Peptides against a protein of PDB entry 7UQJ. Designs and how they scored, part 219

Target 1, 160 residues: chain A of PDB entry 7UQJ
Amino acid sequence: PELYQNFNITPPRGVLFHGPPGTGKTLMARALAASCSSDERKITFFMRKGADILSKWVGEAERQLRLLFEEAKKHQPSIIFFDEIDGLAPVRSSKQEQIHASIVSTLLALMDGMDNRGQVIVIGATNRPDAVDPALRRPGRFDREFYFPLPDVKARFKIL

## One batch from the design tools (peptide; made by RFdiffusion4, then SolubleMPNN)

Design b2_p22_3_s1 (from b2_p22_3, 11 letters changed)
Fold by OpenDDE base, seed 5:
Structure b2_p22_3_s1 (fold): chain B 160 residues (1-160), chain C 160 residues (1-160), chain D 160 residues (1-160), chain A 22 residues (1-22)
Amino acid sequence: as target 1 above (160 residues)
Amino acid sequence: as target 1 above (160 residues)
Amino acid sequence: as target 1 above (160 residues)
Amino acid sequence: PLPEAYRETFEELRSWILSVHS
């Protein structure tokens, strides 16, 4: 925390996982949440799917995002994981995208509104990073990106 | 192969991966396909999503399943991976399920029709095993089930 | 460019990538866009998913295609990548396919309407090339097809 | 289990998460 304040660096609040489907993005997010959780400091993990937020919550997506961030703040330290975030935050292109644009704008505002003292991390996962609005990929939002390659045959999945 | 014949055990043709979303079901299926593929014995991996088979193939889902199994047989040894198989094979509950019932019946017939000499493995993945038609979970179909638990905090991801 | 004009060959405007899912079709398209992009000549990459164009844009898919091609022309040199193009351009089979037929017809017209001087390349990706309307696979449209086999264990995709 | 190839990414991310959550 302090290090970022001293250097006038906005601490990374969001990380984008990108790569082909079934490369372990969601598993990584869960594993991180589990491994960073201790007996003394349990991390609350909130998982949402981008398409579900739009499809299940027609007209309520902004409200659901607000509630999610409020709940995450209430249960901090927390991780919000957005699977298929490209479904939530398509590139702002056309007129009918007003609904999508409002959702993206809400997510932007929520990420910007995370106080620097908040222990809420946001992880986005997508198979299509270029389909995610570039505004979400700016400093203080999803400012780090990690690529998940297809497991090469040489990727020793040591299934122990 | 021979071991299963000697014990009058129908060799498992199908495996059901079940557990919460983002527990690595799809990653495991890909890893298995990769790890079981050698220079001498390449495994062809066919991935389908249950919801995609229904939504993209309105009225053609049965035909697409047949084609998939034919292609898998042609390219054996092969793995057919059905992600979200509960989307393809919902429990036979409601009236509108005639279309779903026909698709399930086709999948049943295709799994039953796999000659024991065929080197085609079927992996289904679901977050909702109870939403999968029990007929698919009988011997000679998805007769083995593997649970993918949430990573517990103590789950030493021995990332070895 | 010039070579195709000299031989009275309609330059390939579209390339169809086909093969099993997760064989790197999308990765190849991205890698091509990146490798063909220089400091002097940046290529704009537009990615769309065929099913998304239909499902997200009910009744607006034609308009969205037009906008996409206009934007690609505005930002040339550009690549339009259609992932799962079989979702956009199903084979003209049944009566309810009038909507699909209109979308396909729009895509045909857009591909035909690309002036030979336009620096817009269209890449389609599908796991089901036979599910793509043959009209899209004619000269001046998706006139080149590349098969993406399952990565052999030895296929060092040296992604250098 | 995550692929070994993700170990570095995992440790980096873990360190980051812990730093933000500290």
Scores: peptide ipSAE 0.113, ipTM 0.392, DockQ to the pose 0.312; fails the geometry check
Fold by OpenDDE base, seed 3:
Structure b2_p22_3_s1 (fold): chain B 160 residues (1-160), chain C 160 residues (1-160), chain D 160 residues (1-160), chain A 22 residues (1-22)
Amino acid sequence: as target 1 above (160 residues)
Amino acid sequence: as target 1 above (160 residues)
Amino acid sequence: as target 1 above (160 residues)
Amino acid sequence: PLPEAYRETFEELRSWILSVHS
C-alpha cells in the first residue's frame, strides 16, 4: 500500500499467469494465497474458470462476476483466481463473441472499479494469453504477466 | 533397474497422482521427466488427457492407446502421463460405459503387457481417484499413489 | 554446431516459441535467421502456418511436410518456422483429429528422422502451447521452449 | 512445491500481494 500510495502509482490489481498446462499456474496462485495468509490475516481465495463463467452462468455471467467481486471485497484481503481466463473468449461465433464482449466489458469495469485501497488481487491463468482480451492486459488490470515455462529438461527442478 | 531386479520386485509401472486441481500433479510429472533426463539419457514424456482419449479418438481410442504405448516403448526411457485419467470414465450413460470399459480394458492390458525390463513409467493424474477404475489401481498398474494436497495456509512453502 | 558435435550431444532440433500474439515470436524467428546468416553462410528460412498446412494442403499435408523438410535439408543451413503450430491440431471433429494425428505423426517422424549432422532447425510458434501435441514437445523435437512475454511487464522475469 | 525456477517469481508476487494486502 504505502509504496504505491507514495508514488501515486496505481497498484497492479491483476496478474496474468500464462504458460503451458501443468506448469503450476494454479498451484502458484494457491501457494501465494497460502503463503500470504496468517492466523491474523487470512486471505480468501476465490477460484473461477472462464469456461464455467460462460457455460454454467448462461445469461447470468455478468451478474456472477459482479457478485464474485462483491464477495471478494467483502472478504478482503482476497484473491480472485480466474483459471482458463481465455475461456471467457468463446469460440468465434457471433453470438458467443457478443456474450464474450459483454462479459469482458463487465470484468474490465469491475477491475477498474476496484478502489486502490481495496485488498483484492485478481490472478488470471491462461494457456493462451493471446486469447485474453488485450483490454484486460492493460495497466490497472492484468498489468503484470508471469510466464510458467515447461520445466526445461536441463533445469534441475529442485522439487521441494 | 538393478535394485528392482535384485529383489525380484516388480518395479511399479504406474503412479497415480491425485488431489485437488491446481496442486501440481502435471507439474510434478513434467518436473520428474525433466529431472530424470540427462544429456546421456533423455526421458521421453508423453502426455494425454483422459477426456481427449474418449472425445477425440471416438472409435480409435483403443488403437491410439496401443500406439501410445508402442511409441513410448520405442522411445524408452519414457513417461506416459495421463492427465484427468478419471476422464476415461465417462458420465454414466450406457453407451459411454461400454466405450469406457473397452478403453480401460485396453489400458489394463497395455499396462500388464509391459515387460518388466521396459523403461516406461505411466503416471495418471486425477482429481477424483474414486472415479478411476479400481482395476487400474492394482499392483502392477497404478500401484503407487501420491496425494497432492492443497497448499495449507500454514505450510511455509519452502519453494526450493 | 561444433559444441554439439564435440560432446556427441544431440543438438536440439526444435524450439517452441510461445506467448501472446504480437510478442515477437515470428519476429524473433526471423531475427535469428537473419543474425545467424552471414555473407558466407546464408540460412534459408521456411515459414509455414499450422492452419495452412491443414486447410490449404487438404489431403496433401503430409506430403507437403515431407517436401518442406526435404527442401530445408537441401538448402541447409535452414530454419523451418511453423507459425501457429497448434493449428495443426484441428477443432475437435473426428475427421480433423484423424488428419491431425496423421500430420503430427508425420511431423514427429520428420523431426526424428533428422540426422544429427543436419543443419535444419525447426521453430514452432504458438499462442497455445497446450494445444501442441506433447509428442512434439519431447527431447529431440521441440525440446526447448521460449516464452515471449508481453513487453510492458516490467517484471524482469529472471527465468531461472 | 513449486520449482526453484519459480522462486523469484513467487517471492516477487508474494511481496506484491503482501504490499497490496497490507
Scores: peptide ipSAE 0.121, ipTM 0.397, DockQ to the pose 0.336; fails the geometry check
Fold by OpenDDE base, seed 2:
Formats: structure tokens, C-alpha cells, sequence
Structure b2_p22_3_s1 (fold): chain B 160 residues (1-160), chain C 160 residues (1-160), chain D 160 residues (1-160), chain A 22 residues (1-22)
């Protein structure tokens, strides 16, 4: 808070991790959650897969998102990690417009409805940032993006 | 090779990465591939998902495994990474016995058929090591196991 | 232990992680510690910074190292991670010879004094392997080395 | 285990998370 309050900077609520599969997006999110947790201040980590939300909760996806955000708010400080968020909020294609549009709209509203003082961070991971609805990539939503490249085959990976 | 050749140690052909999802199993495999690559000795990295092999190649899964191992042998030194290997080689349950048994049998035969001098490493990743057929966890197959824990929330992961 | 006991392989007591800063040496050490922990067999992870041992424990650094190794032995299986070990065990330069020589000598003795059956692993991380005293890089000490390369500046890293 | 190229990203994100959560 202090760092952002003093500068009138709306802290980014959402971070989009994008890059090829197996680049450590989920691990980064978990690592951040663990790293930012202390004995005095435990971060609650919520993990959901985008496709699982759609497939398991057909017609209830909006409700599940609302419940997730409410639970995250209740357990502040918290991190919501959406793995494969391109499965949850694909770019609006005309054929599945209504179902996807409502889920995207709900996610947008939930991210927008988080108070600037809320201690809920949303991390989205995708292999296809261009397959994520651009509306999610606006200020106050996923307003920061981090690319997770393939290990450049030439770049000796420092396996950490 | 030299480290294992000099000690007459049969290099483990297979390494099982196990641990909760988003613990960096896939990333570790990629990082290993990149780390072990030099300008003179490029490692070829093959990635497959266990469930994708079963779902995309119904009835051809054995052939695809054979082709994968042949290609890995052709491109030595190489790493074959099986993500979600519990999806490829689940513990034999009575209901899907025949298809799974043949795929497991093929994978076993391919791992056993690799010459000890072969520069093909197989990495399997699973969230459920107990869901992997125990036959795969025998010497000459996935004979090394690495757990990938959740960042213990209590462990101040200085994730650097 | 079993993997090393059965093959009469002196388990490496020490692993040196070397490579540029920001390459995840510390994270690997933590990941390994956590990875090797199970519900039945919890690994105790001890982290120290080389420079912190020297700076915080001027004149007591040897004692702190001894206590650390004793504690690690008491809490077997354990991992001792020395971050920035080049700060703890620099190459012997004539000007700071005495203090550094005694600390290095103590660390050498502690690593040498670990029984081959001891379940204490020492991981040293350095950005400068050539700045680590060669005596530490001998068999029975940091006898395995893993290079952690820079991301090729263009390739954003996959964090493992 | 995160490759250290993400250290900067990690530290930035960590600092951000801590700042939001503080």
C-alpha cells in the first residue's frame, strides 16, 4: 500500500503471465505467493484453470467466479491464479459469444469491483496472450504482463 | 556420459518428477535440456503430454511412442519429457486395462530397449506418483525420482 | 541415501551452483530441499549468505559454521544452502588471508568431517565459480557443479 | 524452481505483491 498510496498509483490488480507451456507461469505464481507469505501474514493462494471453470461449471461459471473472488476477499491477503486464462476468457468469437461474453464480463466486473485497497492479486497465465480478451488487458485488470519465454535452446537454462 | 562411464554406473534412463501442479516440473525439464546443451553438444528436447498421446492417438499411441523414441535416438543427445505421465501410464485399473496395458507395455519396452550407451533421457512429470504404473518406477526406467513440492507457505521461499 | 548406498557412490556432499546473478541458484536449492521432503521425511533447509556470515559474525564465523553443520546434522536429512558462497570462501588473496583462510579451512573441515552416510547436502551458489577457493571444489566437498547461464538477453527466462 | 532471468520479474512482482498486500 504505502509504495502505491504515496504515488497515487493504482496498484495493478492483475498480472498476465504469458509464454509457451512449461515456462513456469504457475510456478512463478506459487512462488510469489509463498515468498510473500510470512508467519504473521499468510497469503492465501487460489488456483483455477480457465478451461476447468468453463467445463465443470457450465452455466455456473459466473457464480463460481463470484464465489472465488468473495473467498479471496475474505482471505486477504490473497492471490487468485488463473491457469490457462485463455480458456476462460477467449477473444470474442461470434459463435460462442454469449457464454464467453458473460464470463468475461463477470471477470471484468469482479476485477473492476475490487477496491484499490483490496489485498487480492489476480495472476492469469496463458500460452496465447492474443487469445485473451483485450478487455482483460486494460488498466485496473491485467495491466501488467510478463513474458515467459521458451528456454532458448541455445541459452543454457539455469535450472533453478 | 563420462561421469557415469568411469564409474560403471548405468545412467538412469528415466527421471520421474513428481509433485503438485505448478511446481515447475516441466520447467525443470526444459531448463535441464537447455542447461545441458552447449554449442558443441545441443540437446534435442521432445515434449509430449500423457493425456494428449492417449486422446489424439487412440490406437496409434504405441506407434507414436515408438516414433518418438526413434526420433530421440536419432537426435542424441536428447531429452524426452512426458508431462502428465500419469495420464499416459496410469496404474492398471481393471476397466481400461487393455489399452493402458499396451501403452505402458510399449513405454516399458522402449525404456528397456534403450542401450545403456544411449544419450536419451526420459523425464516423466506427474502430480500423482502413486498413479504412475509401478513398473515404470523400476531400475532402468524411471529409477530416479524428484519431488517438486509446493513452495511451503511456511518456508520463506526467497525465490530469487 | 539408498540410491548412493547401493552403488557405493560417495554421495556428493556439496553441489556448487554457479552462474550469473538472477539465474535462480537459490531457488533451485530451495526447490531441491522441498522436492526431497515428503510427509514422512521432511528435509530441513538451512539458508545462509556467504557475505552475511562474514559481516554479521566477524570473529564468530567459524563457530556459526560449526553450529550450522551441527544443527544440519541434528535435523537430518538436511540441506545447507550457502548463497553467494564466493563471499564466504573467496580465493585466497594475500591481504585478507588469515580471516578468509580460517573460514575456508573451517568449511573444508566441516565438509570433510561429514560421514559419507550423513544426510546433509551442502549447496553453494556463486556468480563467480573462479572466485571460490579451489579447495572447496575437490572431491568430498563441492564435487558437483551446475552452471546456471544468463538468459540470453533476448530470451526472457523461464523461472523453474 | 524459477530460472533467474525471472529474478527481476520475480522481485518486481514480489515487491508489487507485498506493496498491495501491505
Amino acid sequence: as target 1 above (160 residues)
Amino acid sequence: as target 1 above (160 residues)
Amino acid sequence: as target 1 above (160 residues)
Amino acid sequence: PLPEAYRETFEELRSWILSVHS
Scores: peptide ipSAE 0.113, ipTM 0.404, DockQ to the pose 0.325; fails the geometry check

Design b2_p22_3_s1 (from b2_p22_3, 11 letters changed)
Fold by OpenDDE base, seed 4:
Structure b2_p22_3_s1 (fold): chain B 160 residues (1-160), chain C 160 residues (1-160), chain D 160 residues (1-160), chain A 22 residues (1-22)
Amino acid sequence: as target 1 above (160 residues)
Amino acid sequence: as target 1 above (160 residues)
Amino acid sequence: as target 1 above (160 residues)
Amino acid sequence: PLPEAYRETFEELRSWILSVHS
């Protein structure tokens, strides 16, 4: 109830899914995209893994993030799902600071640059919410967090 | 049917799920954990990514594996799911041999050390079964292999 | 239609999907695999990310490629999908030349070594076709290129 | 399929997404 009411007030929005690995964060994001898509209003679902953006796009990660957001905006309504976002935007540690800092800064700017009328939702998934740069967890970015607990046994059995 | 029956007959057992990425190996492992759990007999599902064990636990991967198996044993009946197990236990190549060899050796020892009465199942998932050390694929370890083909269109439509 | 017909005419074949990120290259490859699969003739779809092959398998990428192609051949009819193939087979740059060159050479040899009777299709996806080694884009390899424009909203909506 | 335990979260998020996309 309370979470839903707060979702209605401020689009576009980022949601951070956090919890143990394999609690269904990625599945939830896909299910949401699917369930919110209709024949009349298809949601374009963009999926990226945080680690993949860094490893594949060494030196171009910023550009790829820009292109991703531009494409999502072009194909709105859209969901951008960053799986393992902690791999993309880790908390600032001293040694690899500059490259990660630029990618984080780019992602921040892209999230901040989303028009309030833009129908682009960003979902980040992480197993380590504390490893995500706090700047991404501020209002107007990943400003909502959903914990994905280990489903209890009953809940797990209903999943299958 | 046969898989479920085999889970009942010879615990502990290793199963290797192999096939293309996104074929539902992880989902199947979860599904199995859920379907084999009942209100009376709750299966504890442990999930680890092979690459995460190596990267996060440089120098402690062996300890983390031990702790994982101890925890699984403590919470039996249990399933340990190693996602991307090829990242944890690659086939022996000459140059990075020692560190990977120790982790593989530890995993082998942990699988071999499972009490025949232990209700711990180990599921490894890989997109590259031949990249998994053959020692892990021997009887008493990952001695069963299941291929996860890409779901046909009908199967994908059910997944989405 | 045309893509499906072309899959029937000249096996084995490489197809390069290129276009902006999120244009549905991966989705198209999956949709093709799905659409070409029937209950009677299931296509095995292998998906690999170019960067994952390099990062996870430093020094074993060649072997993993061999194994992938062997597995695809064993499970024919098959589709091998290399997502972000530019991460696997970048254009030769001076500094990391030798390791990438060996992986590219292996991939070239694997594509060249496919029996014309083999029912293995290789799909490479890239956002940067010009970053893919030209040797991979020659006849008998990724000899067909499909541009994935930013689909208009309707075209993307049909892919999802 | 999502766990039943996530049904509430799913419905909440679904409703939110629909509201934002709407």
Scores: peptide ipSAE 0.081, ipTM 0.349, DockQ to the pose 0.291; fails the geometry check

Design b2_p22_3_s2 (from b2_p22_3, 14 letters changed)
Fold by OpenDDE base, seed 3:
Structure b2_p22_3_s2 (fold): chain B 160 residues (1-160), chain C 160 residues (1-160), chain D 160 residues (1-160), chain A 22 residues (1-22)
Amino acid sequence: as target 1 above (160 residues)
Amino acid sequence: as target 1 above (160 residues)
Amino acid sequence: as target 1 above (160 residues)
Amino acid sequence: EVPEAYLETLRELEEQIRLVHE
């Protein structure tokens, strides 16, 4: 807490994990949640899938996001992990349904409304970073991005 | 190869990766494909999602499975990775739709029809091993299972 | 870098992967090396086996460890992966041969001697975390541990 | 063998998580 005040370092509230499917994005998020808990400091891990929020919570997605952030705040320190966040918060287009625009706006507001002292980290995972609304990728939101490449042939030489 | 002949060890054709979501099942499958490929021996990696096969290939899922196995055989050595295989091959119930029964039967036949000398490995990943048809978990099919636990709190202290 | 200085957080120099044999410890290490390399940032991966260091380098194991760490430092950013590190760094006992004590002492010194700004990560893999000298598991050494639960023995043979 | 960038990512994320939780 106190050290953040001195350096004017806003702790990153949101991290975007992006890369092809099965590159360990969700594993990393869980491993982080695991690595940052101690016996003294348990981190609560909340996992949601963007497509599931849209499909299961038709007309209630905004409320479910609010409840999720409230629950995460109540159980601080916490991590909220959104898998397939490009499904939850797609790039705004003139043809985008009002529901998607509302969900994106709600997520923006929730990320902006997090107190800088709040012990809630949001991790978004996507296979398509370019399909995520650029407004979510601004400072104070998903302002850090981690690329998860395929273990490709070049990566094999590093693996070998 | 030759050592397997002497011990009458049928090389396992199908591996079930099971464990909570985001425990690295898909990453492991990709990393296996990567680690087992050399400059002399490239492994072709085929990835499918069980739910996607059901939803995208309505009425054609059986044909798509056949084509997938044919393509994998054509590009030997190969790995077929089924993510969320519990969606593709749910436990048979009296209420199970005929479509699901047909898909399961097709997958069974394809796994049984793989020549013991074929260099095709099938990896299924699931969060719910008990939701996978037991017929798929028999010898010559997904006869090997790997548990991917959550990185637990104790693992956390070790990771910290 | 700078953030680590402010919090007196020694960036973890070493990670212990532990879990039964064939749980993907080596695979994960390789996959992570791969995933963390970009076109701009190539990570050099060094793999050694603890038992091989003892058996192949009789009387020279300490020198080989030094050379390995020097080479890793020269090729930063780098990963040193020790497979079967319990063979290299067994728990100290009154009956432990002087050679093992010397190797453990050398590895301790090498891990302690890494500059906090050095881009060298050491990963140890073991099936027996309790067989690893506790001195290696202290902060600034293998201060992080990941549990790799048994993939069922049957599934190992498919991965292999 | 946690690859370095994954470990760096883990470290960075752990640090971020720790920092957010402090």
Scores: peptide ipSAE 0.019, ipTM 0.430, DockQ to the pose 0.313; fails the geometry check
Fold by OpenDDE base, seed 2:
Structure b2_p22_3_s2 (fold): chain B 160 residues (1-160), chain C 160 residues (1-160), chain D 160 residues (1-160), chain A 22 residues (1-22)
Amino acid sequence: as target 1 above (160 residues)
Amino acid sequence: as target 1 above (160 residues)
Amino acid sequence: as target 1 above (160 residues)
Amino acid sequence: EVPEAYLETLRELEEQIRLVHE
């Protein structure tokens, strides 16, 4: 808060991690949560999967998202990590498209409804940034994007 | 290879990465592949998912595993990374258990059939090491295990 | 530590992370520190910059390095991260070369003086691996190297 | 290997997260 207030920097509400699978997107979100935590200020880390939002929460996804955001707000400072956010992509059926549209609309509204002073960061991870609804990638939502390249085949981990 | 050759360390044939989801198992495997590569010695990295072995390769999984190991042998030095190797765990059906047993038996045979001088490392990643068949965790197979803990929220980075 | 003890793997005393600026070296070091910490086993993370060793510790750098290693030893398991370790490279003056040689000699002695069973990992990060003293890159020191490639230039511009 | 643009990004994120959380 103080650093953003002092510099008039609008804190990113949402950060999109994108890159090939196994490039450390989820690790990074967890590492960020850990690195930003102190003995005095513990960050609460919430993780959800895009596929779980569509499959496990059929008909309740919007409610579960609302509850997640309220819980994250209650436990500020917090990080909400959506793994495989491209898994919100509808399967090719009109009904799935409608469900997707409703879930995405709810997520948009929840991200837009976060006060600029809220200590809730939303991280979305995707292997397919182009499969993420462009509306999610607008200012005030996932307005910051981070590319996770493959470790170059030359990257010598001698950690064996 | 060089690190193992120079130290007369028998390269582990199999390495099990285990720990909670999003702890960097896949990233580490890729980073290891990258790290063991030089301009003179490129490591070929093969990735497969445990769930894909069961779902996409129904009736062909054993053949695909054999082809994978032959390809890895042909492209030595190589790393075979099995992501979500606990996804080889059968769904609770007798038919799935039989398919699982056949696939695991094939993987065991392939790991046992690797010459000790083979420059093929097999990395298995799991969130549930106890869901990995104990036979895979024996010497000459996944005989080395690496725990990937959650970034402890309490990991006091005393960045003094 | 447990990972190394359980597998009779000599823990790398030193790991060199190298690659262009903005490639993940410091993050990976932090993520590794965090990932190796548990509720039962907290890793202490010490960070120093190569440039700070030369600039802030003029005439005290050797003592500060000794104190750092003793503190890291006292707080085992621990990670010492040297960011910009190539910043130990002297500016072209004979006096700076002598200071550098003394600091490097001290670091070498400290790394060599670590018991093979010590739960202290030293990570050096550099943008210029060729600017790192070859003596630091020998077995028992920074004997493991990791290349961090640039994200594709197009991805870098979206991150700035 | 997390790319350093990702590190800088992550430092920026850490800083931003720290800033959001401070």
Scores: peptide ipSAE 0.015, ipTM 0.398, DockQ to the pose 0.230; fails the geometry check
Fold by OpenDDE base, seed 4:
Structure b2_p22_3_s2 (fold): chain B 160 residues (1-160), chain C 160 residues (1-160), chain D 160 residues (1-160), chain A 22 residues (1-22)
Amino acid sequence: as target 1 above (160 residues)
Amino acid sequence: as target 1 above (160 residues)
Amino acid sequence: as target 1 above (160 residues)
Amino acid sequence: EVPEAYLETLRELEEQIRLVHE
């Protein structure tokens, strides 16, 4: 809070971790939650997977997202981590596209509905930032993006 | 080869990384691949996701698994990393169960068909080791299991 | 043993992992324990948190450290991982300083008392290497230090 | 993929652990 107040920086509501799979995006999100959690200030860490939101919450995904954000707000300060957030993107089937569009629309509304003073940070992780709905990447949503590179391109060519 | 030859250790064919999501199983597999890769001995790292094997390879999953193992053998020493390997477990629908059973059977046969001298290590990662087909957890397959606990767990990890 | 004997290198007793929170120090320690554990050579992994040593072991921290090292020696080859080892550093209160100094002195004595042939490695992780008692960073203790950088240093400062 | 610094750290640590356990 204070650091953002001092620099006149609106605290990011959403942070997108993007980069190749297994670059430690999920680990970093957990570690951020742990590092920001002191004895005096416990951060509640909520984790969901984009594919799980679609598969486990079929017909209730919007409600479960609302409940997640309500629970995160109730237990603030909190981090909501969406692993594989590109898994919320529509699969190119018309019925699934509508369901995915509804879920994404609900997530957009929930991120927009977070008060600027809410101590809830949303972290999305993806291997495919271009598969994340551009609306999620707008200011007030996932407005900060962090690239998790592979180990140096030279090391990558040594592994190929 | 040489390290295992020198220590009279039969190289494990398969290693199962299990533990809560975001404990860095995938990161570790990549790190191991890169750590074992020297300038003189490049390890080729192949990554697949259990769910992708089912979804992207519908009707060709067995062939794609064979091609993966052939390519890994061609580029040995190599690591095949299956992220979310429990995603290969049958969904309890009869047709999907048969397809999943066929894919798992193909994976079993490919792991069994690896020559003991093959410089191919298979790493499977799961959040649910009990959802992994017990046949994959048998000797000569994923016969070594490594638990990736949460960072905050004060757990005295007896890695037995 | 043999490799260190051949190169006249004294095996490091302690390794300090340092770097920003969430750079995977704890994950790496576990991974190393797992990667070095074979069917023939199981490594026992012990994990403790610096703050927990102070808070949970109030009045018995020295005894608990001794028991930890004895158990690690009993179950060798073993790794003792101290997460947040800077949490053993004195908080600037006179009574806590004496207690912390006693605990650190006990840890120093335990690290010094490890026979050079003992198959016990101590890994300390910290976000603040400068908060680790310099006596712990001396030869025969945490005499090797590994920096865990953020994937994008510019990225992390945007999150804080 | 793990950052190169992690890979170097891993390699060095694996070497250290291997050497301590050998």
Scores: peptide ipSAE 0.006, ipTM 0.393, DockQ to the pose 0.235; fails the geometry check

Design b2_p22_3_s2 (from b2_p22_3, 14 letters changed)
Fold by OpenDDE base, seed 1:
Structure b2_p22_3_s2 (fold): chain B 160 residues (1-160), chain C 160 residues (1-160), chain D 160 residues (1-160), chain A 22 residues (1-22)
Amino acid sequence: as target 1 above (160 residues)
Amino acid sequence: as target 1 above (160 residues)
Amino acid sequence: as target 1 above (160 residues)
Amino acid sequence: EVPEAYLETLRELEEQIRLVHE
């Protein structure tokens, strides 16, 4: 925290993992949560799927996002992982577009409202970075992007 | 291509990956795409989920399938990977059955309409091969099937 | 079987795998199925997703659960794996709550109705153990719980 | 390497499965 303040650097609040599906984005988000957890400092890991935000939380998606961020703040240090965050991108139906727009707007506000001193990291994973609202990819939001390439063939033969 | 023509053999257009979930079907489809890509010959990999075809593309699923196949043809050599293709199987509700029937019919037509000379491979992945419409499993469609067994425990301990 | 009867011990019917998502719960459930399968004794592995039980089986979820348990009994020794079983937890909509309550009630009845001598193991995987109905976590149901910690960073760098 | 906790969990589960299947 202090190091970022001294350099007038906005600490990264959001990290975008992007790359082809099954490149281990979800696995890496979990690795980060584990690696940053010590016996002394347990990181709480929250996960949501973009599609679940739309479908499971119909009419309450914004509220559930608020509750998620509140819970993450309560359990800091914490990681909020949004899997398939591109699932929040409006599909071309007008009604879905309005729903998605409200959810995205809520997520923007929640990311903007996070205290720079808060130990809450937001990780978004997508297969389609271009389908993620550019407003989410601005400084103070998902301002760090990590590309997950397809594991090289040689790396894959070690995993298979 | 030419070898298949000389023998009057319809080249396999579709490959069905089936097996228990998380047996690496999605990972293998990507491995194949990566392995077949060289510096000189990049394979474009398109991926869709069966559930997304139904839910995200409500009312436009058929159009999005057409666009996907056109894009794959434009970017050939390419792989179209349908994850959870059994998600296109009609769920027993009459309205869903009609929607699924139209989507499956569109997919059949698109697979049938692929030029035998096209460098577009379609991979379908399913956990429930018996839930995949038998019409999709005919020659010229998903005419090759690969079973993904559970990796033997010993193999898994190398991956874990 | 006999040893459990002599001590009046209810054999574990259900195992709950819980932990952060991508900790390998699904992978482990399959490892177990593979490890317990020999050339002489093949274990049949059935898998369902909690979300699919709700969405794919709309109006027939209870029936499909019954059929699943019957099929598992027919193909014993068998494992029924419910991935994302917390997806059966009521989302805060009243209508969904009723649907979920009926499905959960059916699953409870099916787990209670399993013969202690039946070679059917039920594995539930969740990222949110606290979202799983406590009634499912009682003796004779999901009465064994395994926490899937995030694989240590070192283990993950070998998988990546 | 599977973390020891996973190996223990696996062993315990294998033993339980064996006991249910005996």
Scores: peptide ipSAE 0.000, ipTM 0.307, DockQ to the pose 0.233; fails the geometry check

